Peptides against a protein of PDB entry 4Z63. Designs and how they scored, part 181

Target 1, 334 residues: chain A of PDB entry 4Z63
Amino acid sequence: LCLGMNDLTGNIPEDLFHLKRLNLLGIQENRLSGSLSREIRNLSSLVRLDVSWNLFSGEIPDVFDELPQLKFFLGQTNGFIGGIPKSLANSPSLNLLNLRNNSLSGRLMLNCTAMIALNSLDLGTNRFNGRLPENLPDCKRLKNVNLARNTFHGQVPESFKNFESLSYFSLSNSSLANISSALGILQHCKNLTTLVLTLNFHGEALPDDSSLHFEKLKVLVVANCRLTGSMPRWLSSSNELQLLDLSWNRLTGAIPSWIGDFKALFYLDLSNNSFTGEIPKSLTKLESLTSRNISVNEPSPDFPFFMKRNESARALQYNQIFGFPPTIELGHNN

## One batch from the design tools (peptide; made by RFdiffusion4, then SolubleMPNN)

Design b2_p20_6_s3 (from b2_p20_6, 8 letters changed)
Fold by OpenDDE base, seed 4:
Structure b2_p20_6_s3 (fold): chain B 334 residues (1-334), chain A 20 residues (1-20)
Amino acid sequence: as target 1 above (334 residues)
Amino acid sequence: SIVSRYFRSGSSWVSSVDLD
């Protein structure tokens, strides 16, 4: 049943929960309000539940133990409060959980040893506090993780060295500290292709440790951190780099010539730093900017990117990295 | 500056809500 993209108001009729053979319930993009009914438990055949973009409030009902086939739960952009229900945090069937842009709070707790099928987790823009859950690497299939815009104080857990499944990771604006530790840990994530760390590590030094290596890194976004230092030499070994945003930092020194050696680099933002010297001539040789065949059918993260051209400008959402126009931004360097 | 905020739900939705 798909009733999305309407102006439906009120609660879900209780009789809808009598549909025991229902595999898909999509009621997204409405004005449905009140609590999400506990009677969802009656939808025992449910594979996909999309209640996103509504006015739901209260706690998410703890009924997911009665939904053994549930693979997809989409609840983003609601008013949900409380924590992740225990049954949801222990769901062995769940592949994707999206609860972004809610008012969920407390410590983030997931039983990753039970969540054997979880491959995508979006909990961005909530009120989770405390530390990042150390057991996230125990979610052995977890590939996409967005935990941005929460209040995860402290450092990236050491356990994330073992986060082998991690491919796309956003921790932007989560009050993280110690970028050196974070990068030192995350370099061990062998499948990591996208790393977003914007609005963290305020005023720290960007490490220039030649021992750091991100072999499969395609997207690195570490903007607006007031980071000091220079262009990190370790980044030159990330031969697959496609997008680099280090804007709005306090980086100094020259832009190195190796920045033009990235064959796939199509988006570069080094604006609003303190870079000096000449623009490397090698930037004019970027193949991605000269060749039209950007037919890169590469796996994109499940999370969109937002580009804000100016502080006053509305951010544009890009659902795919390749939606970004080929760009070199070097403005506002002193 | 690029900020990643959302996951693809499979629907083409553009949300600016997180920018507010």
Scores: peptide ipSAE 0.020, ipTM 0.628, DockQ to the pose 0.061; fails the geometry check
Fold by OpenDDE base, seed 5:
Structure b2_p20_6_s3 (fold): chain B 334 residues (1-334), chain A 20 residues (1-20)
Amino acid sequence: as target 1 above (334 residues)
Amino acid sequence: SIVSRYFRSGSSWVSSVDLD
């Protein structure tokens, strides 16, 4: 049953929960309000539940132990409060959980040893507090993680050295500290292709440790951290780099010539720093900017990127990083 | 695929920060 993208109001009719053979319920992009009914437990054949982009409130019902086939739960952009229900945090069937842009609070707790199928987690823009959960690497299939815009004080857990499944990771604006430790840990994530750390590590030094290596890194965004230092030499070994944003820091020195050696680099933002010297001539030879056929059908993160042309503009959603216009931003440097 | 929204980072506002 798909009723998404309408102007439906009120609550879900109770009789809908009598549909015991229902595999898919999509009621997204409506104006449905009130609590999400506990009677969802009656939908024992449910594989996909999409209640996203509504006006639901209250706690998410703790009924997911009665939904043994549920693979997809999308509840983003609602007014849900409380924590993740215990049955949801222990779901062995769940592949994707999206609860972005809610009012969920408390410590983030997932039983990753039970969540054997979880491959995508989006909990961005909530009110989670405390530390990052150290047991996230125990979610052995977890590839996509968005935890941006929460209040995870402290450092990236040491256990994340073992996060081999991690490919796409966002921790933007989460009150994180110690960028040197974070990068030192995350370099061990062999499948890491996308790393977004914007609005953290305020005033710290960007490490220039030649021992750091991110072999598969395609997207690095560490903007608006007021970071000191220079362009990090370790980044030159990330030959697959496609997008680099280090804007709104306090980086100094020259832009190195090796920045033009990245064959796939199509988006570069180094604006609002303190870089000096000449613009490297190698930037004018970037194949990705000169050739129309970027044949790079590379896997994109499951989380969309958003681009605004300015602060007041509406954010445009891009499902793939390749949707971004080829860009070089070097403005507002010395 | 997991669809996560990234909002408002850098000068071009390309980032993983969710816009409300």
Scores: peptide ipSAE 0.031, ipTM 0.679, DockQ to the pose 0.191; fails the geometry check
Fold by OpenDDE base, seed 3:
Structure b2_p20_6_s3 (fold): chain B 334 residues (1-334), chain A 20 residues (1-20)
Amino acid sequence: as target 1 above (334 residues)
Amino acid sequence: SIVSRYFRSGSSWVSSVDLD
C-alpha cells in the first residue's frame, strides 16, 4: 500500500493494521500526526515501512520483534522522541534504518551482534548524546552510516579500526575532537570511500602525517572546522579522489601541484581558507573536467548532499556524488 | 510545517530540515 506524496491528515486508520499480508506500507510525505500506533505489530508480513516526512510524534513503539521480515524502516523527518526501541535495536532482519531529522535522544545503543543484516544507518539530525557507540563495527554488514548533527562528544572510538564494512561515513557537526586520532583510526577502514567530518575538530591542526593512507577514498569533506595547517601530503596517495571539500578552514601554504594528479577529481572546494601562492597549472589538466566520459556508476552514500549556488538560492539535493557539477572553488583565499 | 534551514559549512552547501 503506497499512499505517499499526498496531503493526508490525521492518523492511520486502525483497519489498516488488519492487513496481515501487507509487505509494503508507504505513507510518506503526508501530514499524518499523533503517535505511531503499536498496532503496526499486527503487520507481521511487513518488509518495508515508510512513514517519513510526516508529523508523527512520541516514542517509536517497541514492537519490532513482531515484524520478523522488516528490512526497511524509514521514519526520517518526523517528531519522534525517546530512543531507538529495544526490539528495533535488536532486529536481525533490518537492512536499512533511517530516522534522520527527528528528536531522538539519549545514548545511541544498537545491539550490533543481533543486527546481522543492517547495512545502512541514518540517524543524522537527532539529539543523541554521549559518545559514539563503540560496538558499531560489530554490525558486520554496516556500510552506510550517517550520524551527523548529533550531540556526540569525544573522539572516534578505537574499535572503528575494525570497521571493515564501513564505506560511507558522515559525522558532520557532532562535536568530535582530535582529528589526528580520527583519521588515524579511520584509515584502517579499508572500504571507506566517503568521509564527511564537517563542523568538528574546531581549531585543530589538520594532520600532515605521511603514514596516513586512505586507499579507496573518493569523497573527503572536512569543511568549516577552522583547521590549521596545510594541504595534507597523505591525501596525495588517495588516487580515487573525486570530491574534496576543505573549505572554511584556516589552511595555509600553497595548493600543491599533486592536486591536479587526481584523475577522477571533479569537485574541489578550497574556498575560504588562507592559501597563498599560485594556482597550480595541473588543476587545468584534470581529466575529469576535460573528459565528458565520466562513468556515473560509482557508489554513493545513502545520505544526501545539498548544494546551493548562493545563499539565496534554492538548495539542490544530490543523491549521487556525480550529480554535482564539475567545480573548482578557490574563492576567498589570501 | 517543514522548513529547510541551511548553514554555511562549505562555499556551496550544508543543510538541515526542521519541523515547525
Scores: peptide ipSAE 0.018, ipTM 0.638, DockQ to the pose 0.101
Fold by OpenDDE base, seed 1:
Parts: structure tokens; C-alpha cells; sequence
Structure b2_p20_6_s3 (fold): chain B 334 residues (1-334), chain A 20 residues (1-20)
């Protein structure tokens, strides 16, 4: 049953929950309100539940133990409060959980040992507090993780050096500290291709440790951290780099010539720093900017990116990182 | 309450949304 992208209002009729053979319920992008009924437990054949982009409120009902076939739960952009219910945090069937842009709070707890099928987790833009869950690497299939815009504190857990499944990781604006430790840990994530750390590590020094290496790194975004230092030499070894954003920091020194040696680099933002010297001539030779034929054969994040040039601008959707326009932004430097 | 789905990343405001 797909009723998404309408102007439906009010609550879901309870009689809908008598559809025990229903595999897919999509009611996204409406104006549905009230609590999500506990009677969803009656949808025992449910594989996909999409209630995203509504006005739902209250706590998410703790009935997911009665939904043994549920693979996809999309609840992004609602008014849900409380925590992740225990049955959801222990779901062995769940592949994707998206609860981004809600009012969920408390300590983030997932039983990763039980969540054997979880491959995508989006909990961005919530009110989770405390430390990052140290046991996330126990989610052995967890590839996509967005925890941005939560009230986390402290450092990236040491256990994340064992996060082999991790490919796409966003921790933007989560009050994290110690960028040196974070990078030192995350470099061990063998499959890490996308790392977003914007609005953390306020005023810290960007490490220039030649021992750091991110072999598979394609996307690095560490903007608006007030980071000091220079362009890090360790980044030059990330030969697959496609997108680099270090804007809105306090980085100094010259833009190094090796920045133009990245064969796949098509998006570069170094704006709003304190870089000096000449623009490297090697930037004019970037193959990705001269030839549009970048064969991006690698999987993109499970979620699209939306970009606005400013707060009032229209959002542009990019389903793939490759969808970003080729960009070199070096504005507002010395 | 629903909060802004966008946050500042670099020179732009960025959001990540999973859409059908």
C-alpha cells in the first residue's frame, strides 16, 4: 500500500493495521499526525514501513519484535521523541533504519550483536546525547552511518578501528573532540570512502602526521572546525580522493602542488581559510575537471545529499557524490 | 519538533535524506 506524496491528514485509520498480509506500507510525504499506533504490530508480514516526512509525534512503539520480516523502517522528518525502542534496537531483520530529523533523545543504544542485517543507519539531526556507542563495530554489516547533528561528546571510540564494514560515515556537528585521535582511529576502517566531520574539533590542530593513511578515501569533509595547521601531507596518499572540503578553518601556508595530482578530484573547497602563496598550476590539469568521464564504479551512499549555497537558496538533490558539480572554491583566503 | 534538515558544511548547507 503506497499512499505517499499526498496531502493526507490526521491519524492512520486503525483498520489499516488489520492488513496482516501487507508487505509494504508507504505513507511518506503527507501531513499525518498523532502517535504511531502500537497496532503496527499486527502487520506481521511487513517488510517496508515508510512514515517519513509527516507530523508524527510521541514515542516510537516498542512492537518491532512482532515484525520479524521488517527490513526497512523510514521515519525521517517527524516529531518522534524518546529513544529507539528496545525491540527496534534488537531487530535481526532490519537492514535500514532512518530516523533522521526527529526529536529522539537519551543515550544511543543499539544491540549490534542482534542487529545482524543492519547495513544503513541514519539517526542524524536528533537529540541523542552522551558518548558515541562503542559497540557500533559489532554491527558487522553496517556500511552507512549518519550520526550528524546530535549532542554527543568526547572522542571517537577506540573500538572504531575495528569498524571494517564502515564505508560512509557522517559525524558532523556532534561536539566531538580530538581530531588527531579520530583520524588515527578511522584510518583503520578499510572500507571507509566517505568521512564527514564538519563542525567538530573546534580550534584544534589538523594533524600533519605522515603515518596517517586513508587508502580508500573518496570524500573528506572537515569544514567549519576552526582547525589550525596546514594542508596535511598524509592526504596526498589518498589517491582516490574525489571531494575535499576543508573550508571555514584557520589553515595556513601554501596550497601544495600535490592537490592537483588527484586523478578523480572534482570538488575542492578550501575557502575561508588563511592559505597564502600562489594557486598551484597543477589544479588546472585535474583530469576530472577537463574530462567529465570519471568512471565512478563504486557504490554511493544509500542517502542523497542536498546542498544549498546559502540558507535561503533552493536545495539541490544529489543522488550520487558524482552528481555534485565540478567545483574549485578557493575564495576568502590571504 | 521537526528541526532544520540542513546544516552548514563548507560553503554550503548540506543535508542527507533517503528518498524513495
Amino acid sequence: as target 1 above (334 residues)
Amino acid sequence: SIVSRYFRSGSSWVSSVDLD
Scores: peptide ipSAE 0.027, ipTM 0.633, DockQ to the pose 0.145

Design b2_p20_6_s4 (from b2_p20_6, 6 letters changed)
Fold by OpenDDE base, seed 3:
Formats: structure tokens, sequence, C-alpha cells
Structure b2_p20_6_s4 (fold): chain B 334 residues (1-334), chain A 20 residues (1-20)
């Protein structure tokens, strides 16, 4: 049953929960309000539940132990409060959980040993607090993780060095500290292609440790951290780099010539730093900017990116990194 | 709709920012 993208109001009719054979319930992008009914438990054949972009409130019902086939739960952009229900945090069937842009709070806890099928987790823009869950690497299929805009404090857990499945990771604006430790740990994530750490590590030094290596890194966004230091030499070994945003930091020194050696680099934002010297001539030779046929079908994170053309402009949503226009932004440097 | 608007100054783009 798909009723998304309408102007439906009120609550879900109770009779809907009698549909024992229902595999897909999509009621997204409406004005449905109230609590999400516990009677969802009656939809025992449910594979996909999409209640996103509504006005739901209250706690998410703890009924997911009665939904053994549920693979997709999308509840982003609602008013859900409380934590992740125990049954949801222990779901062995769940592949994707998206609860971005809610009011969920408390400590984030998932039973990753039980969540054997979880591959995508979007909990961005919530009110989770405490530390990052150390056991996330135990989610052996977890590839996409957005935990941005939560109240996590402290450092990236040491256990994340074992996060082999991690490919797309956003921790933007989560009050993280110790960028040196974070990068030192995350470099061990051999499948990591996208790393977004914007609005963290305020005033720290961007490490220039030559021992750091991110072999498969395609997207690095560490903007608006007030980071000091220079362009990190270790980044030059990330030959697959496509997007680099280090804007709104306090980086100094020259833009190194090796920045133009990235064959796939199509988006570069180094604006609002304190870089000096000349623009490297190698930037004018970036193959990605000179060749018209960049049909790159590469995997993108499930969490969206938003670009503002200027501070007053409306943000444009990009679901794919390759949707970004080829850009070199070096403005507002010294 | 219930949205968390991001109005902070910063980079030209940020992940998971809702301005609607």
Amino acid sequence: as target 1 above (334 residues)
Amino acid sequence: SIVDKYIRPGSSWVSSVNLD
C-alpha cells in the first residue's frame, strides 16, 4: 500500500493494521500525526515501512520482534522521541534504518551482534548523547553510517579500527574531539570511501602524519572545524579522491602541486582558509575537469549532501556525490 | 513539517542539512 506524497491528515486507520499480508506500507510525505500505533505489530508480513516526512510524535513502538521480515524502516523527518526500541535494536532482518531528523535521545545502543543484516544506518539530526557506540563494528554488514548532528562527545572509539564494512561515514557536527586519533583509527577501515567530519575538532591541528593512509578514500569533507596546519601530505596517497572540502578552516601554507595529480578530483573547496602562495598550475590539468565524459557510476552514501550557492540561498540536495557540479573554490584565502 | 533547519555559517555544503 503506497499512499505517499499526498496531503493526508490525522492518524492511520486502525483497520489498516489488519492487513496481515501487507509487504509494503508507504505513507511518507503526508501530514499524518499522533503516535505511531503499536498495532503495526499486526503487519507480520511487512518488509518495508515508510512513515517518513510526517508529523508523527511520541516513542517508536517496541513491536519489531513481531515483524520478522522487516528490511526497511524509514521514519526520517518526524517528531519521534525516546530511544531506539529494544526490538528494533535487536532486529536480525533489518537492512536499513533511517530515523534522520527526529528528536530521538539518550544513549545510542544497538545490539550489533543481533543486527546481522543491517547495512545502512541514518540517525543524523537527532538528540542522541553520550559516546559513540563502541560495538558498531560488530554490525558486520554495516556499510553506510550517518550519525551527524547528534550530541556525541569525546573521540572516535578505538574499536572502529575493526570496522571493515564501513564505506560511508558521516559524523558532522557531533562535538567530536581529537582529529588525530579519529584519522588514526579510521584509516584502518579498508573500505572507507566517504568520510564527513565537518563541524568537529574545533581549533585542532589537522595531522600531517605521513603514516596515515586512506587507500580507497573518494570523498573527504572536514569543513568548518577551524583546523590549523597545512594541506596534509598523507592525503596525496588517496589516488581515488573525487571530492575534497577543507573549507572554513585555518589552514596555512601553500596549496601543494600534488592536488592536481588526482585524476578523479572534480570538486575542490579550500575556501575560507589562510592558504598562501600561487595557485598550482597542476589544478588546471585535472582530467576530471577537462574531460566531458565523466560517467562515473560509483556508489554514494545513503545520506544526502546539501549545497548552498551562497549563505542566503536555498540548499540544494544531492543524493549522489557525482551530482555536484565540477568546482574549484579557493575564495577567501590570504 | 517537522524539520531541523541548519542556519549556521560554514562550508558551501553540508551533509544531512535540512533547510526546508
Scores: peptide ipSAE 0.020, ipTM 0.636, DockQ to the pose 0.153
Fold by OpenDDE base, seed 1:
Structure b2_p20_6_s4 (fold): chain B 334 residues (1-334), chain A 20 residues (1-20)
Amino acid sequence: as target 1 above (334 residues)
Amino acid sequence: SIVDKYIRPGSSWVSSVNLD
């Protein structure tokens, strides 16, 4: 049953939950309100539940132990409160959980040893607090993780050295500290292609440790951190780099010539820093900017990117990283 | 309450809206 993208209002009729053979319920992008009924437990054949982009409120019902076939739960952009229900946090069938842009709170706790099928987790823009869950690496198939815009404290857990499945990671604006530790840990994530750390590490020094290495890094975004230091030499070894945003920091020194050696780099934002010297001539030879026919295997996070030309402008959605226009932003430097 | 669906990673913004 797909009723998405309408102007439906009110509550879900309770009789809908009598559909025992229903595999897919999509009611996204409506104006549905009230609590999500616990009677969803009656949909025992449910594989996909999409209630996203509505006005639902209250706690998410703790009935997911009665949904043994549920693979996809999409509840982003609602008014849900409370925590992740225990049955949801222990779901062995769930592949994707998206509860972004809600009012969920408390400590984030998932039983990753039970969540054997979880490959995508989006809990961005909530009110989770405390530390990052140390056991996330125990979710052995977890590839896509967005925890941005929560009130996490402290550092990236040491256990994330073992996060082999991690490919796409966003921790933007989560009050994290110690960028040196974070990068030192995350470099061990051998499948990491996309790393977004914007609005953390306020005023820290960007490490220039030559021992750091991100072999498969394609997207690095560490903007708006007021980071000090220079362009990090360790980044030069990330040969697959496609997108780099270090804007709105306090980085100094010259833009190094090796920045033009990235064959796949098509988006570079170093704006609003304190870089000095000349623009490297090598930037004028970037293959990605000179050749229209570069076949780039881009990373495919489960979240789109948005670009705003300015804070008041409408955000343009890019579903693919390659959808970004080729860009070099070096404005507002010395 | 529903809050800003975007996170700001510099000149670009990231939304975690799943395209699926």
Scores: peptide ipSAE 0.020, ipTM 0.645, DockQ to the pose 0.108; fails the geometry check
Fold by OpenDDE base, seed 2:
Structure b2_p20_6_s4 (fold): chain B 334 residues (1-334), chain A 20 residues (1-20)
Amino acid sequence: as target 1 above (334 residues)
Amino acid sequence: SIVDKYIRPGSSWVSSVNLD
């Protein structure tokens, strides 16, 4: 049953929950309000539940133990409060959980040992507090993780050295500290291709440790951190780099010539720093900027990228990283 | 003004990743 993208109001009719054979319920992008009914437990054949972009409130009902076939739960952009229900945090069937842009709070806790099928987790823009959950690496298939815009004070857990499944990771604006420790840990994530750490590590030094290595890194965004230091030498070994944003920091020194050696680099933003010297001639030889026919078929994350050029402006959505316009931004330096 | 870039979920996207 697909009723999305309408102007439906009120609550879900109770009789709808009698549809025992229903595999897909999509009621997204409406004006449905009130609590999400506990009676969703009656939809025992449900594989996909999409209630996103509504006016739902209250706690998410703890009935997911009665939904053994549920693979997809989309509840983004609602008014849900409380925590993740215990049955949801223990779901062995769930592949994708999207609860972005709600009012969920408390400590983030997932039983990753039980959540054997979880591959995508989006809890961005909530009110989670405390520390990052140390057991996230126990979610052995977890590839896509967005925890941005929460309040995870402290450092990246040491256990994330074992986060082998991690490919796309966003922790933007989460009050994280110790960038040296974070990078030192995350370099062990061998499948990590996308790392977004914007608005963290306030005023820290960007480490220039030659022992750091991110072999498969394609997207690195560490903007608006007021980071000190220079362009890090360890980054030169990330040969697959496609997008680099270090804008709005306090980085100094020259832009190194090796920045032009990245064959796949199509988006570079080093603006609003304190770089000096000449623009490397190697930047004029970037194949991705000179060749019209280079299409890189890359696996996309389960969530789009957003770029906000101005604090008052609406964020631009990009479903693919290649949706970004080819860009070299070196403005507002010395 | 601050330039901010981040990852956010899409409402209509379904993962095509095969877990088998």
Scores: peptide ipSAE 0.021, ipTM 0.635, DockQ to the pose 0.036
Fold by OpenDDE base, seed 4:
Structure b2_p20_6_s4 (fold): chain B 334 residues (1-334), chain A 20 residues (1-20)
Amino acid sequence: as target 1 above (334 residues)
Amino acid sequence: SIVDKYIRPGSSWVSSVNLD
């Protein structure tokens, strides 16, 4: 049953929950309000539940133990409060959980040893606090993780060295500290292709440790951190780099010539730093900008990218990395 | 002004504008 993209108001009729054979319920992008009924438990055949972009409030009902086939739960952009209900945090069937842009709070707790099928987690823009859950690497299939815009004070857990499944990771604007530790840990994530750390590590030094290595890194965004230092030499070994954003930092020195050696680099933002010297001639040789046939092996991301051009602007969604226009932004440097 | 870029898992909907 798909009723999305309407102006439906009120709550879900209770009789709808009598549909025991229902595999898909999509009521997204409406004006449905009130609490999400616990009677969703009656939808025992449910595989996909999409209640996103509504006016739901209250706590998410703790009934997911009665939904053994549920693979997809999309509840982003609602007014949900409280935590992730225990049954949801223990769901062995769940592949994707999207609860972005709610008012969920407390410590983030997931039973990753139980969540054996979880591959995509979006909890961005909530009110989670405390520390990043150390047991996230125990979610052995967890590939896509957005925890941005929460209040996860402290450092990236050491346990994330073992986060082998991690491919796409955003921790933007989460009050994180110690970028050196974070990068030192995350370099061990062998499948990591996308790393977004914007609005963290306030005023820290960007590490230039040549021992750092991100073999599969395609997207690195570490903007708005007031980071000091220079262009990190370790980044030159990330030969698959496609997008680099280090804008709005306090980086100094020259832009190194190796920045033009990235065959797949099509988006470069180094704006609003303190870089000096000449623009490397090698940037004019970027194959991705000169060749029409960009054979870029884009990772199949289960995630869109979002970009805000300024603090007051709405974020623009790009469903693919290639949605970003080919860009070299070097403005507002010394 | 501040430029912010981030990623998130996909949804069933497609929108060019995010209401974060």
Scores: peptide ipSAE 0.024, ipTM 0.687, DockQ to the pose 0.053; fails the geometry check

